# Designs tried in a protein design run: peptides against a protein of PDB entry 5H65. Part 80

Target 1, 294 residues: chain A of PDB entry 5H65
Amino acid sequence: QYLERTPLCAILKQKAPQQYRIRAKLRSYKPRRLFQSVKLHCPKCHLLQEVPHEGDLDIIFQDGATKTPDVKLQNTSLYDSKIWTTKNQKGRKVAVHFVKNNGILPLSNECLLLIEGGTLSEICKLSNKFNSVIPVRSGHEDLELLDLSAPFLIQGTIHHYGCKQCSSLRSIQNLNSLVDKTSWIPSSVAEALGIVPLQYVFVMTFTLDDGTGVLEAYLMDSDKFFQIPASEVLMDDDLQKSVDMIMDMFCPPGIKIDAYPWLECFIKSYNVTNGTDNQICYQIFDTTVAEDVI

## One batch from the design tools (peptide; made by RFdiffusion4, then SolubleMPNN)

Design b2_p8_5_s4 (from b2_p8_5 with P7F)
Fold by OpenDDE base, seed 2:
Formats: C-alpha cells, sequence, structure tokens
Structure b2_p8_5_s4 (fold): chain B 294 residues (1-294), chain A 8 residues (1-8)
C-alpha cells in the first residue's frame, strides 16, 4: 500500500483509527533482551503468553514421568508401542508409541512418536532423530495429550504450543482423521486433537522520534518484520545474532540519536479504552527489514 | 540514506 509521509507531530494530533507512513529514528526499544520479546499469541482469544522456560517444562515432564503407562492402551491400529525401564529412578517406565501410516511404520524421518513418561531431555533427544514427538499420558480409554502447558508437538528444535483457553482436547485416536501420517503438519495435528495452536510473535515497543514529535509504536509480528521466524529465533544463535544486528543498526549503542539512521515504516493508530480513560496507541504494520540487512 | 526497509 501507499501512504503519504506524515510527520509525528501531525499524527499525534489526529484521532484514531488511521494509517500512516512515517520517517523516524528509533530512539529506543523495549524489551532490550530478545528472549523477552518473544511470546506466544492465540489467534482466537488474543491472549499473549510467555514461552515456557526449560525449567517449567522439566517440571511438567517430571510429573508426567511419575505415571505408569497403561498396558491396555499399547499397540493399537494407530501405533506400535515399546516400553523402556530406566536403570535408575526406581525403574521409571517410558512408553514410546510409533504412529503408523496405513498400518505401516514409517521411516524415522517421517515418523510421529507419542512419548509417555519421558523427561524433557529424553523427549528432545528423540525429537532429534524422529520427525515429530507428542508428549502424551494414559487416559481412561485412550492416550491423551499430556499438558497444554508443554508443547503438544515437537519437531526438531521447534516447540508447538496450544491455547489452554480455546482448545478442547480430543484423544490421540483422533489422529486417525489425518490422511497424511508422514508430514505431521502442526496445524493438522492441532486440528485433529482439538488444539488452537499458539503463534510465536515478536512483541516490542519502539519509541520513534522524527524531530517533530515522539511516539511509541507497538510491534507484534511472527516473521515479517525481521524476516526471521519468532518460532525459531530462541533456538538459533545465528538468528539471534541477526536480530541483534538489526536492532543495533536501527538503534546503535553508545552514540547520540542525531547519528541514528532514519527509518521508514507504516504505523496504525487505534483507540484503547480502560474505564473512562481513552488513549490512542500505535502499531507497526506492513513493514519489513530488507533482505540485504538480515 | 535510509536503512533498507520495505513496505508490504
Amino acid sequence: as target 1 above (294 residues)
Amino acid sequence: SYPPLVFD
């Protein structure tokens, strides 16, 4: 889209909602740490959530590992089951269920594992070899997803999360509805299991200054602004470095703002009402860092 | 000059 450039001083005087093209310097931004800027967003209820810390996941999986797999739920038409007993920890039982495609076990690189009783470390280890991993527990009549506070699907280093509020969980046998049991598309898995998948998003506040005025603009974006997926950045040092480089370019540390580069972007204004208080807020949209920068 | 940003 095309909009005429508007100075911030003019924008600050106008009613919302409106869209603007601006030219400004990034005076500052928050949060400063990349880890703090990555969150999970529900596209349905719009709740923002923190990405679970490794320690949080450890607790969940440790708790799950205290439960013994139900023998009657092993080896169904959907999956073949194997049980391991740990050498320590009083002989903890771990069940791995290999999901079959049309009754046939797929290759490891296309196989979905259902893991029951595994620790985070064990789950991650298996996810490095097999296509996909779902942490599960024994339900009354079927395997069930372990906990929406943990990933419902792990693919390599990517953890897929679901919204607790919006999801209505269905049992594992609902994976039978998937025609393709090799690719394990996260959205398809989520749909089959009644999960509303959360989206990784960058959430940042930019303080923009064009010399005529200053305003804060909100950034919520999954992969367009930085052209880096928020879903991958926390697990990739190179991607983290790239984002840091971009931010250092826009807001170079240790120098005065007069030396900062000018940025062009789109912002939209919107009204926020809290009780009797009305505030106009701004959000960055339809703006991307060019490829030659990243 | 401007840092390379593109509009979608």
Scores: peptide ipSAE 0.019, ipTM 0.535, DockQ to the pose 0.040
Fold by OpenDDE base, seed 4:
Structure b2_p8_5_s4 (fold): chain B 294 residues (1-294), chain A 8 residues (1-8)
Amino acid sequence: as target 1 above (294 residues)
Amino acid sequence: SYPPLVFD
């Protein structure tokens, strides 16, 4: 970009909104734990929420497993259904609906499963073998998404979530609108089902110091800053290590700030109103960690 | 020295 470098002391005196190029050291950052920095963001209402934990999902799916699949909703033009009865003390019924492409069952690596009554463990096992899984429940006239508190789509280890506030859920038969029923692009699935998909984002606050001044800059980024998808980092130890190494490089523990590396990045200022108080905040944008650093 | 960050 074409912006000239501006010292922090000058930036701190200027009105918002403006864009700046800066060179500064990362004095500190928060949160310190990576898992605390990964959140879900709605692109429409801009709500930030925590990524559900395994324990939360267990409860949701256990509750769903108490419901009996409706036989009337099995085996439609869209999907073929198979029912299993568990041999445990409860003998619960699990329905798996295999979505067809133009009336033909796809290969496992192209197949979308709709699961009704499955536990988290069972769903995860299936998601490792098939292209994707949608947890569903029996509605009045059609299958419906189980719960937006759980993933609406699971692909491998990736959990896709939807916004409860902004989504207007439609029944599962709306998947018929998808011409290609083999790739199962999350955005396409979401659109068909009336879901506003949430975005995984890294959310951090950087305290930047260039020797002339100190300011806090907000980082909200999905995959550009670290060149690591926020959607994958929680499920991949190597990616976690990579992010940790990057942050340790920028802000090495046990070392004086004088020895910290200089960082060049873009920040933008913006106005925020909290009640009667007006303040100027800053956000990092259009900045990427160099590949040779990762 | 090359900075650890680049501009998009």
Scores: peptide ipSAE 0.022, ipTM 0.559, DockQ to the pose 0.039
Fold by OpenDDE base, seed 5:
Order: C-alpha cells, then structure tokens, then sequence
Structure b2_p8_5_s4 (fold): chain B 294 residues (1-294), chain A 8 residues (1-8)
C-alpha cells in the first residue's frame, strides 16, 4: 500500500480513525524483557492472556494425574491404548492413546497421542518423540480435553492454547471428522474439538519520536513484524537472540537518540472511550523488518 | 545506519 509520509506533530492533531505512514525513531519500548511481550490473543473476544508458565502447567497436569483412566474408553476404532503404572506415586496410571488413520497406526512423526494422567515432564518427552500430543481425561462417555488452561495440542515445543470464553468443547471422538489423521493441523484439531484457538502475539508499546512530536504506538503482531513467530520464540534461544538484536538495532542501549536509526512504518489511529473521556490511540500495522536485518 | 522495512 501507499501513503504519504506524515509528521507526528500533524498526526497528533487529527481525529481518529486514520492510517499514516511515518518516519520516526524508536525512543523507547516496553516491556523491555521479551518474555513479557509474548501473550495469547483470542481472535473472537479479543481477550489477552498470559502464556502459562511451567509451574502453572505442572499444577494442572499433577491434578490430572490423580485421576484414573477409564478402562471402558480404551481401544476404540479411533485409537489404540497403552497403560503404564508408575513404580512410585501410589501406582499412578498413565494412559497413552495412539490415534489411528483409517484403522492403521501412522508413523511416529505423524502420530497423535492422547495422554491421560501424564505429568508435564512425561508429556514433553512424548511430544518430542511423536510431535503431536493432546492432554485428555476420561469423561462420562468419551475422552475429553483435559483443561483449556493447558495446551489442547502440543507439537514438538509448540503449545497450542484455546480460549475458555469462546470455546464449546466437544469430545475426542469428534476427531473422526478429520479425513487426514496424520498432519494434525492445529486449526483442524481445534475445529473438531470446538476450540477457538488463541494466537501468540508480540505485544509492545513503542514510543516514537520524529523530532516534531512524540507518540506511543502499540505493536500487536504474531509473525509479520519480526518475521519470527511469537509461538516459537519462547522456546528457541536463537529466535530470542534475533529479536533482541533487532530491538537493540532500533533502540541502541547506551547512546543518545540522535544516533538512533530512522524507522519507517505504518500506524493507525483509533478511538478509545474511558467513561466520559475519549482518547486516541495508535497501533503499528502492515510493517515488517526486512530479512537482511535479521 | 537505518534498518530496512517492508510495507504492504
């Protein structure tokens, strides 16, 4: 798209909503820590949520591990079941259900595991080996998703989460509706199970200064701005380093703003009403860091 | 130096 460049001083005087192209320096940004900038966003209700920490997941899976798998729900046309009994922990039962494709067990790298009674550590080990895991529990008549506070799907190191507000969960047998039971596309799994998937997003506030004025613009983006998926960055040290390098380039530490690089980007203004007070806010959009920068 | 950006 094309827009004429507008100075910030002019933008600050205009009504919203409008779109602008600007050239400015990144005076500062928040949060400064990358892990604080990664959130989960619902595309339906627009709620922002924190990404659950390991400790949060430990609690959920520990609680789930206190439940005994229902023998009546094992070994269906959809999946083959294997049960383990732990040596310790009062003989805890762990069930792993291997989802079949047309009655045939797929290769390990294409196999979806339904895990019942597993700890976070056990689930992570299995997800690394098989690449697709759903934490489940025994329902009244079928296996069900364990808890939307935990991932509904784990693929390698990627945790896929669902919105508690917008989801209407369906039982595991609804995976039968998937024609291809090998690829396990997160959106397809979510649809089958009645889940509204949350999106990983970078959420940052940029303070932009072009010498004529200063404004704050929000960045809420999943994978376009940095050309790095927010869904992967928390689990990849190299990706984290790349984002840090980009931000250090835009806002170099230990030097004055006069030496900062000039940045071009798109921002849009919008109205926010807080009671009787009307505020104009700004958001970065349709802007990407070039690949030669990262 | 100015980092290059891409626009839609």
Amino acid sequence: as target 1 above (294 residues)
Amino acid sequence: SYPPLVFD
Scores: peptide ipSAE 0.014, ipTM 0.529, DockQ to the pose 0.041
Fold by OpenDDE base, seed 1:
Structure b2_p8_5_s4 (fold): chain B 294 residues (1-294), chain A 8 residues (1-8)
Amino acid sequence: as target 1 above (294 residues)
Amino acid sequence: SYPPLVFD
C-alpha cells in the first residue's frame, strides 16, 4: 500500500480511525526485556495471556503425575500404550501412548506421543526424539488433554497453547478424524480436539517522535515486524540476540535521540472508550524491519 | 503487503 507521509503533529489532531505513513524516531519502548514482550493471543476472543514459565508447567505436570493412568484406557485402536514405574519413593506411573497410523506404529520422527503422568523434564526429553507430544490424563471414558494451561502439543522446542475461554475440548479419540497421522499439523490437532490455538505475539509500545510531536504506538505482531517468529524466539538464543540488536539499532543506548535513526512505518489510529472517556490509540501495522538489519 | 522499515 501507498500512503503519503504525515507528520505526527498532524496525526495527533485527527480523528480515528485512519491509516498513516510516518517517519519518526523511536524515543523509547516498553517492555525493555524481550521475554516480557512475548505473549499468547487468542484470535477469537482476543485475550492476551502470559506465556507460562517452566515453573508454572512444572506444577501442572507434577499435579498430573499424581494421578494413576487408567488401565482400561490403554492400548486402543488409536494408540499402543507403555507403562513405566518410577523408582522414586512414590512409585509414580508414567504412561506413554504411541499413536498409530492406520493401526501401524509410525517412525519416531512421525509419531505422536500421548504422555500421562510425565514431568516436564520427561516430556521434554521425549519431545526431542518424537514428532509430537500431547500431555494427557485419563478421563472417564477416554484420554483427555491434561490442561490448557500447559501446551496441548509440543513439537521439538515449540509449545502450542490453546485458549481456555474459546476451546471446547474433545476426547483424544477424536484424533481418529485425522486421515494422516504422521504430520501432526498443530491446527489440525487443535481442530480435532476442539482447541482454539493461541498465537505467540510480540507486544510492545513504541514512543515515536518526529520532532513535531510524540505518540505511542502499539505493536502486536507474530512474525512480520521482526521477521522472527514470536513462537520460536524464547527458545532460540540467536533469535533473541537478533531482536535485541534490532531494538538497539532503533533506540541505541547511551546516545541522544538526535542521533537515532529515522524509521518509516505504518500506523493506524483507533478509538478506545473507557466509560465516558474516549481516547485515540495507535498501532503499528504492515511494517517489517529491513532484512539488512537482521 | 509489508514494506520494509527504512532507516535514514
Scores: peptide ipSAE 0.023, ipTM 0.563, DockQ to the pose 0.039

Design b2_p8_6_s1 (from b2_p8_6, 5 letters changed)
Fold by OpenDDE base, seed 3:
Structure b2_p8_6_s1 (fold): chain B 294 residues (1-294), chain A 8 residues (1-8)
Amino acid sequence: as target 1 above (294 residues)
Amino acid sequence: SESDAIVE
C-alpha cells in the first residue's frame, strides 16, 4: 500500500473515513505512564478493560482460598490430585490437580496444573516451575474456572485473561477435547473452556504537529508499533525501558518541539457520533518503529 | 503495507 504524504492542514479539512500518510512531530502523548497505556481488548465485543493489579488478584484468590476443595472431584481420568493443608490459623486446604496426557503425567515443563485454593503468591511460584496454571474452584459436578476477573491461564509471567461479556464458561473436563495436552496453547485452552481471550494492547493518544496543523491520533496496538508485545511489557523491566526510550526519542523532555524528530506514520480518519455532534477521529495504523531506533 | 516510523 502506497499513500502520498498529506499535510495535516489538508487532512483536517477532509471528511472521514480516509487513510493518510503523514510526516509530523509528536508534540505530546498520553498517558505518560506506560502502565496506564496497557489495556485488555476483546476482539469480539471490542471493550477495553484495565489490566488487573496485583492487589485485585490478591483479593480474588484470597476469596477463592476460603472455599474447601470437594473430595469427590479429586483424581479423575483427566488429572491426579494432591492436597495440602496450610499451618495457618484457618488450616487452609490447597488442591493441585496435575493434568494427565492419555493417563500419563507429563514433565513439569509440559504440565498443566489446576490450582484450587491457592494464593497469588503460591500460584505464581507454581507457574514458574510448571508449564501452565489454571486457577479453579469446585463446581457442582466438576472443577470450574475460578473467576474471569483473574487469569484463566498463567504461563510463566504471562497472565491470560478472558472476556466476561463474550465467554460462556464450560467445566474443566472439556479439556479432554484437546488432543495435545502438553503445549497448552492459550487459544486452544480458551476454546475448550468457552473463553474469548482478551488481547493486551497499547492504548495511547498522540498529539501530532507538522507545522501546518495539529491533530490527535490514538494508537491501539498489540506488538507491531513498538515491536514489543504488550502482553510481556508489564512484567519485564527491560521492555519497559525500551518503550520509554522510544517515547523519549519521539518526544524528548525538556526540549522544544522544533528540535523534535520527524515521525512518518499512517493514520486513518473515522466518524464518531457523540449525541448530536459528529466528530472526526484519527487512529494510527500499520506503523512500526524502525529497528535501529530500538 | 506497513511503514517504518522513521525518526529524522
Scores: peptide ipSAE 0.030, ipTM 0.698, DockQ to the pose 0.045
Fold by OpenDDE base, seed 2:
Structure b2_p8_6_s1 (fold): chain B 294 residues (1-294), chain A 8 residues (1-8)
Amino acid sequence: as target 1 above (294 residues)
Amino acid sequence: SESDAIVE
């Protein structure tokens, strides 16, 4: 774990892969917008995806709302169902299925809701009141997850997404395999439903300069670097401000680099092949922003 | 100067 400090000029001359400890200034970084720096990463296929925005979800749930809940799938041993008819010209039907624990309805703070035909607004309202929400649709023989382009699980303000490529979806009745039907751990829910959960990550490129050389280092981190979860930052204004403040501190606008703070961090080099071209790239790892900065 | 990022 311990590495001696190496100047960037020396690093730039060395072959990959290697690990280094460096002391450098953050000359610049990209992307500049926080929203653009938060991605979804699959731990299995390693695909990076954009986090769906509200508009994307609106479309998905609007489409789902055009489907009528199947009465035959209501009120099973797993869940109790209630149907609401909206006050509009078309009389949209919304089904809410309350998942039971050993045949008993849990408290609201422990309850998982399966929502069929709900809008984003309605789903969000329910997720703020109950423990967890899964958007679902009526399948042929069982309820099914609505769409992996939308969250498979919503807990408060946290949207959990799954990988379309790696997931092999199973029907809702597979939740029966969960012994604990109160905590609704996202990973457990994902496993039961055949979902490979995506991870929220900060994805940024740092241009580092120690006076001897300049290199670009890639940052892909979920919650270590900023000590802020990437999964929460997009839905929390205070966390967003904190990240912005940190970046402004590292790279203050309108100030010369000579006045920038020094950063000590680990970077690792690795080889990237693009056709016939071999390039050495660098990635930040095992580095945390100082607590006094947060 | 003190580093704002710390290696772990």
Scores: peptide ipSAE 0.031, ipTM 0.667, DockQ to the pose 0.047
Fold by OpenDDE base, seed 4:
Structure b2_p8_6_s1 (fold): chain B 294 residues (1-294), chain A 8 residues (1-8)
Amino acid sequence: as target 1 above (294 residues)
Amino acid sequence: SESDAIVE
């Protein structure tokens, strides 16, 4: 939809909700650190969560590694199991369950591994070699997802997370419902296991100034604004560099705002109620950084 | 519609 440019001073006087096209300079933005700007968002309950740090995952997997795989849950029609015993004093056992497709073990690039008792390092190594990895634990009668605080699915360097609030976890045998056991589409895996997938989003606040007024606009976007997936940026140095370059371009450090470039974008206003106080807030939408800028 | 964030 076509919108005429509206000065910020005019926007600031208008009631919400409305949509605007603006031309303004990015005076400042927060958070300044890219890592802090990437969150997990539930499309159902709309909770925003922090992306777990490596240290957080390490703790979870270390805890999981203290549990011994249940022998009775090994080698089912769904998966073939292989067990490793570490050389440490306690003899930690690691179980890798190779999910089969119609009774046949897929190629490594199509294979889903269920990992039980693996450390973060071990899981990462396997996830880099095989198509997909699910951290699991031995349940009472079946393998179960290890912890929703950890990824329910790892594909390469991408960690897929589920919402603790909205998910109702089902046991691993529910993967049998998937006809195709080679592609391992995250949404399909999530559905089978009763998981509501979280979405990676960039969450930032832009302070915009067009000389007529100053306005804070909220950015929550997965992959459109930067044309970079939020789901991949944390694990890719080049993508991180790209985002940083974009932000440095819009808000160059060490120079005055007069020299800042002009940014054109869409913003929408909306009402927020805080007790008895009504506040108008703004959100960036349907805006993409031009390719020639990247 | 989509708007391109353009540097001028």
Scores: peptide ipSAE 0.035, ipTM 0.716, DockQ to the pose 0.045
Fold by OpenDDE base, seed 5:
Order: sequence, then C-alpha cells, then structure tokens
Structure b2_p8_6_s1 (fold): chain B 294 residues (1-294), chain A 8 residues (1-8)
Amino acid sequence: as target 1 above (294 residues)
Amino acid sequence: SESDAIVE
C-alpha cells in the first residue's frame, strides 16, 4: 500500500498504530558497536537473547566433555561412530557420529557429524572440514542435543541456536524423518529435533531528525536493511566493515548533521504500556539501504 | 557518495 511522506512533527502527534513513510536524517544510533547490535530473536515468543561468545561455549562444551559416551548408542542405522581417547589424566572420550544417507556415508562437504564430548576447539575444527556439526550427548535411549545454550547446528562458521522457551527437544533418531540427509537445512534439522530456531537480528535504535521533529525508531532486522545477514556478520570482517561503512555514511563522525544524507524509510508506530503510562514507539520496517556513488 | 534507504 502506498504511503505518502509524512513529516515527523505530524507523526509525533498521532495515535498508534500507524504506518508512515518518512524522510529524515540519522542523527545518532545505538549501540555504536556492531557486535552489540547483533542478537538472537525467537520468532515465536519474541524473546531477544545475546549471542553466546566463545567463553560461554567453552564452559558448556567443557562440561559436556566430562560425560562418557554410551557404547550402546554407537553405530546405529543412522550413523557410524568413531571414538577417540584423549591423553589427559582421565582419558576423555570423544565420539564422532557420522550420519549416513540411506546407509551410505556422504561426502565430507555434505556430511553431518554428531559430536559427543568435544571441546569448542575440536568442534570448530570439525565444522570447518565437514558440512554440519551437532553437539550431542548420550541420553537414556538415544543421542540427544547437548544444550540449547550452545548451537544445535554448526555449519562452517555459522552457529544455529534454538529457543529454550519454545523448543520441545526430540532425540537424534528423529533425523530419520529427513529424506535427504545431505543438505542439512537448518530449519529442517530444527523441525526434526523439535527446535524453534532463533534468528540473528540487528537490533538498533535510530534517532531520526527531519528538521520538524525528532523520534527514535527501533530497528530489528535479519538481512533486509543492510542486505547483509546478521547471521554471518560476526564471523566476517568484510561484512563488518561494510556495515560500519554504511553507518558511517548515514551518520558520519565529526560532521554536522546538516551535511548528513537523507534517509527514506518506513516506520510503524505501536503502543507500549508500562503500568499506567502509555507510550508510543516506532519501528523501522520494509527498508533497504542502498549505496550511491556520486 | 551517499547512502539512501529505499522503501519497499
């Protein structure tokens, strides 16, 4: 639906909810650091979570590595198992389960590994070599996902996370429901295991100024606004630089706002109630940044 | 150079 451009001063006087097209300058934004703006969002319960960092994952996998793989769960119709014993004092057991496609081991670039007892470092090494890795543990009758606080699926440098609140975990044998055991689409894996996947999102607050008024607009976007996936940006220096450059163009440091470029975007208003206080908030939607070289 | 947000 077509929306006419509305000045911010007019928008600020109107009730919510409404949608607007605006032309404004980005006076400022927060957070300033890119890594602080990337979060995990549940599409079902809408909870926002911080992306776990290496330290968080180290703890989880270290704890998992203290558990011994159950021999009874090795070498099923679904996967072939290999066991390693580390040279530490306790002889830590590491199990790697290679998921088969109709009884056949796929190529490394299409293979899913189930890792039991591995450290973060070991898991990352394997994920760089093989298509997909799932951290698992020995359950009562089957392998199970290790912990939703850790990725349920690692593909290269991408960590896929699930929502603890909304997920109802199922055992690993439910991967049998996947007819094609070579592509390992994250959503399909999640569905098979009862996981509600979290979405990487850019979360920022934009202070917009068109000369008639100033308002704050919330940005929560996965890949549309920057045309860069939030899921990839944390592990790609070039993508990080690109986002930084975009933001610097919108809000150049050391330059007065009068020289800032104009930003045209959609915003929607919505009501937020805090006790007796009713507040109108704004969110950016259906907006894509384009770079023009002039 | 300028950056524009395109409304879709």
Scores: peptide ipSAE 0.035, ipTM 0.624, DockQ to the pose 0.048

Design b2_p8_6_s2 (from b2_p8_6, 5 letters changed)
Fold by OpenDDE base, seed 3:
Structure b2_p8_6_s2 (fold): chain B 294 residues (1-294), chain A 8 residues (1-8)
Amino acid sequence: as target 1 above (294 residues)
Amino acid sequence: SEEDAKVE
């Protein structure tokens, strides 16, 4: 996209909707803490959700661990099953189902595990050794996804979540529809199981000032703005540091705004109705800061 | 291997 630069003072006088290219300084932003800026977004219903905390997941998996795996659902054409009894005070039975590819057990780095009764810690450990992990429970006739409040798929340190509102869950045997049972693409898994996958997004509000005017612009972006995936940032200290460095660069603490670098970005205006009030709001789009720093 | 998935 290419647009001529428009001063903020001119933009503030115009009706919405319109698109603009601007050059402004980042006077301030919110939230200030990175973990508060990462959310889950549904591409269908557009709801924003908080990323579950480890404590939330612990509760879900602890509850799941109280359920006994159904022996009748073990060892199908889709997966081979092994049961372990923990040596802790609870003596939990944990079922691990190894999804087969054409009847053959794949290599660990290609293997999807279905886990019954595992704790978050145990599941995370397994996700680092195998390709993917799906937390499941024993249903009436088949294994089923445990809970959409928890990840439906864990790959390494990445937790994939689904939308409770838009998803129509199907049983685990629907994974049979996948021809390739080695790559385990999240979107393919989601489709097979009737899940609408949520997207990790950075959500921030920028206060922009170009010397002619000041406006607030909303940022919702998954991986373009920072050139860092929102899906990975929460579990990677280096990525977190990178985002912090970028924000400190544009909005350095302890110095006057006159010394701030210029940010070039695209913003679009849109109308928002709040009761009887009609307000014009602004959103940043199609912007990469790494390329737009001047 | 399956043993790699053993829960302690």
Scores: peptide ipSAE 0.357, ipTM 0.927, DockQ to the pose 0.014
Fold by OpenDDE base, seed 5:
Structure b2_p8_6_s2 (fold): chain B 294 residues (1-294), chain A 8 residues (1-8)
Amino acid sequence: as target 1 above (294 residues)
Amino acid sequence: SEEDAKVE
């Protein structure tokens, strides 16, 4: 798939859709704040969603914590259950279900916990000790995922979310379909539970200028552009600094554009209809800037 | 261990 470099002035005159290789300077970009550029994207319905804030999750888990675990759903062939009562004035009960592999409790680093009634803080603490955590609630006949507005799977500091629109949730016992109950691959868990997993993506708009013309290009990328996973960046200060450094390198503040480095990338044009108006838009694809920086 | 999952 060889593409010759095309000047922006030529691209701006052409019909869509087409693919181009360009060399341009990053005049500006938006949003400027990294946390604003990280979104959740559904690969099926293509809806973009905001990553829930800690406050949002607190509310969801606080609500879940008001429910009492159903004793009838404890200790199945799939999991062993243990109940703790918190040391608060209400005596809140928290159920932790340890998912077994072939009837045997795995090691902590391989163990999936189903948490019922836990707060965000409690869940996060557990996710640092065990392989995975799923927040659940007592359903009518089985444990069920608590809420798709919250993560369906937490692994370390990574929160995995599902699409409310595209998911058709199944009960927790469907995890039995997983032969290997030690690795807990997010996609496998999602499939078992009827979840369409959302993807963390960097969403930015780049204003590109090669001296012949200026165009705006849309960036939606999960891990290629920066060679940094969007799924990890929000919870890792070092990764955040790395992204910021990359952006500052291509678009340094307080410096004239003439001194900016050249960015080589691929863009594709596409048509967008807004009422009676037809507009050509551009999107960056198959581009890794980290390699160009090296 | 299960005790590691104790909620305080």
Scores: peptide ipSAE 0.360, ipTM 0.927, DockQ to the pose 0.014
Fold by OpenDDE base, seed 4:
Structure b2_p8_6_s2 (fold): chain B 294 residues (1-294), chain A 8 residues (1-8)
Amino acid sequence: as target 1 above (294 residues)
Amino acid sequence: SEEDAKVE
């Protein structure tokens, strides 16, 4: 539906919930660092989580690498297994399980690897050569996902995470339920393994000023606002630069707000109750700014 | 090739 532009001063006087179209200047935003603005969001429980950084993953995979692959779980109908012994002092055994498609080993670009005992570095190297990588561990009777604190699926540079709260993990043999074992769609993999996939989102707070009033609006968006996927931005310098350019355009440093461009967006108001206190908050929705920047 | 997955 079409919404007329409403000045912020008028919006600030109205009760929630309502939807508005506004034209305002971005006085400021937080967080200032792009990395800090990217979060993981569960579409089911709506919990926001931090994206694990390399250090976090290193610890997880290092711990996993201390475990010895169970020989009994190697070479099933689902996958062929190969074991490598590292040349380090400890001589770690790393198991790579090549998931087969109807009993046939697929091409590298279609092949899912299950990695057991690998470091982050080793896993990342493999993810660049094969279609997908799932970090796993030897369970009691089957391979299992290593840890939901780590990606359940790595495709190239994209790390797919699952919600610990909402997921009920199933063993790796449940991948057999997938008819197509070549494309490895993240949602399909997640479903097979009982994972509720998390969504990368940009999370920012905008201070908007149209000259009549000032309000803070919350932004939580995965790919619409910047027309850049939050899932890819952390691993792509060019995308990061693009986002930075967009933000610098709307909120240029070193100049007065009078020179800022106007931002047109939709915001919705909503009530937040904290005890006896009722506060009206605002969230940006259905807004794309990338087209305005180009 | 499976060898492509070799861990050093």
Scores: peptide ipSAE 0.360, ipTM 0.928, DockQ to the pose 0.014
Fold by OpenDDE base, seed 2:
Structure b2_p8_6_s2 (fold): chain B 294 residues (1-294), chain A 8 residues (1-8)
Amino acid sequence: as target 1 above (294 residues)
Amino acid sequence: SEEDAKVE
C-alpha cells in the first residue's frame, strides 16, 4: 500500500478512522523492559495475557506431579507408555507416552511425547531431545491436557499456549484425527484438542514527535516490526539484545531528541469510547524497522 | 529411543 507522508499536526486534527504514513522521531516508549512488552493475545476474544513465568509453571507441574498416572490409560493404539520412578525421597512416578505414527514409533525428532508427572526441568530436557512435548493428566476415560495455564505444546524452547476462555478442550485421543503425526504443527494440534492458540505479541506505546506535533501510537506486533518473533525473544538472549539495540538506536539514552534518527511507519487512527468519553487513538501497522537498522 | 526419555 502507498500513502503520502502526513505531518503529525495534520493527523491530530482529523477524524478517525484513517491510515497514515508518517516520519517521526521516537521520543519515548513504554514499557522500557522487554519482558514486560511481550504478551499473549487471543485472536478470538482479543484478551491480552501475561506470559507465565518459570515460577508459575513450576507450581502447575508440581501439582500435576502429585497425581499418579492411571495404568488403565497406558499403551493405547495412539501411544506407547513408559513409567519411570525418580530417585528422590518421594519416589515420584513419571509417565511418558510416545505417540505412534500408524502404529509405529517414530524417530525422536518426529515423536510427540505426552508427559504425566514431569517437572518443568524434566519436560524442558525432553523437549530438546524429541519433537514436541504435551503435559497431560489422567482423565476419567482418556489422557487430557494438564492445564491451559501451562503450555499445551512445547517444541524446543518454544512454549505454545491456549486461551482458557475460547478453548473447549477435547481428550488426547482426538490427536488420531491428524493424518500427519510427525511434524506436529501447533495449529493442527490445537485444532485437534479444541484449543484456541494464543499469539505472542510485542505490546508497546510509542511517543512520536516530528517537530509539528506529538502523538502516542500503540504497537501490537508478533514478528514484523522487529523482524524478530515475539514467541522466541524471551528464550534467546541474542534476540533480546537485538531488540534492545533497535530501541536504543531510535531512542538513544543520554542524547537529545534532535539527534534521534527518523522513524518511518504506518499508523491508523481509531475511535475509542469509554462511557461518555470519546477519544482518537493510534496504532502502528505494517511497519518494519529492522531494515532501517541493518 | 524410549530410553532417551528416562527421567532421573
Scores: peptide ipSAE 0.362, ipTM 0.928, DockQ to the pose 0.014

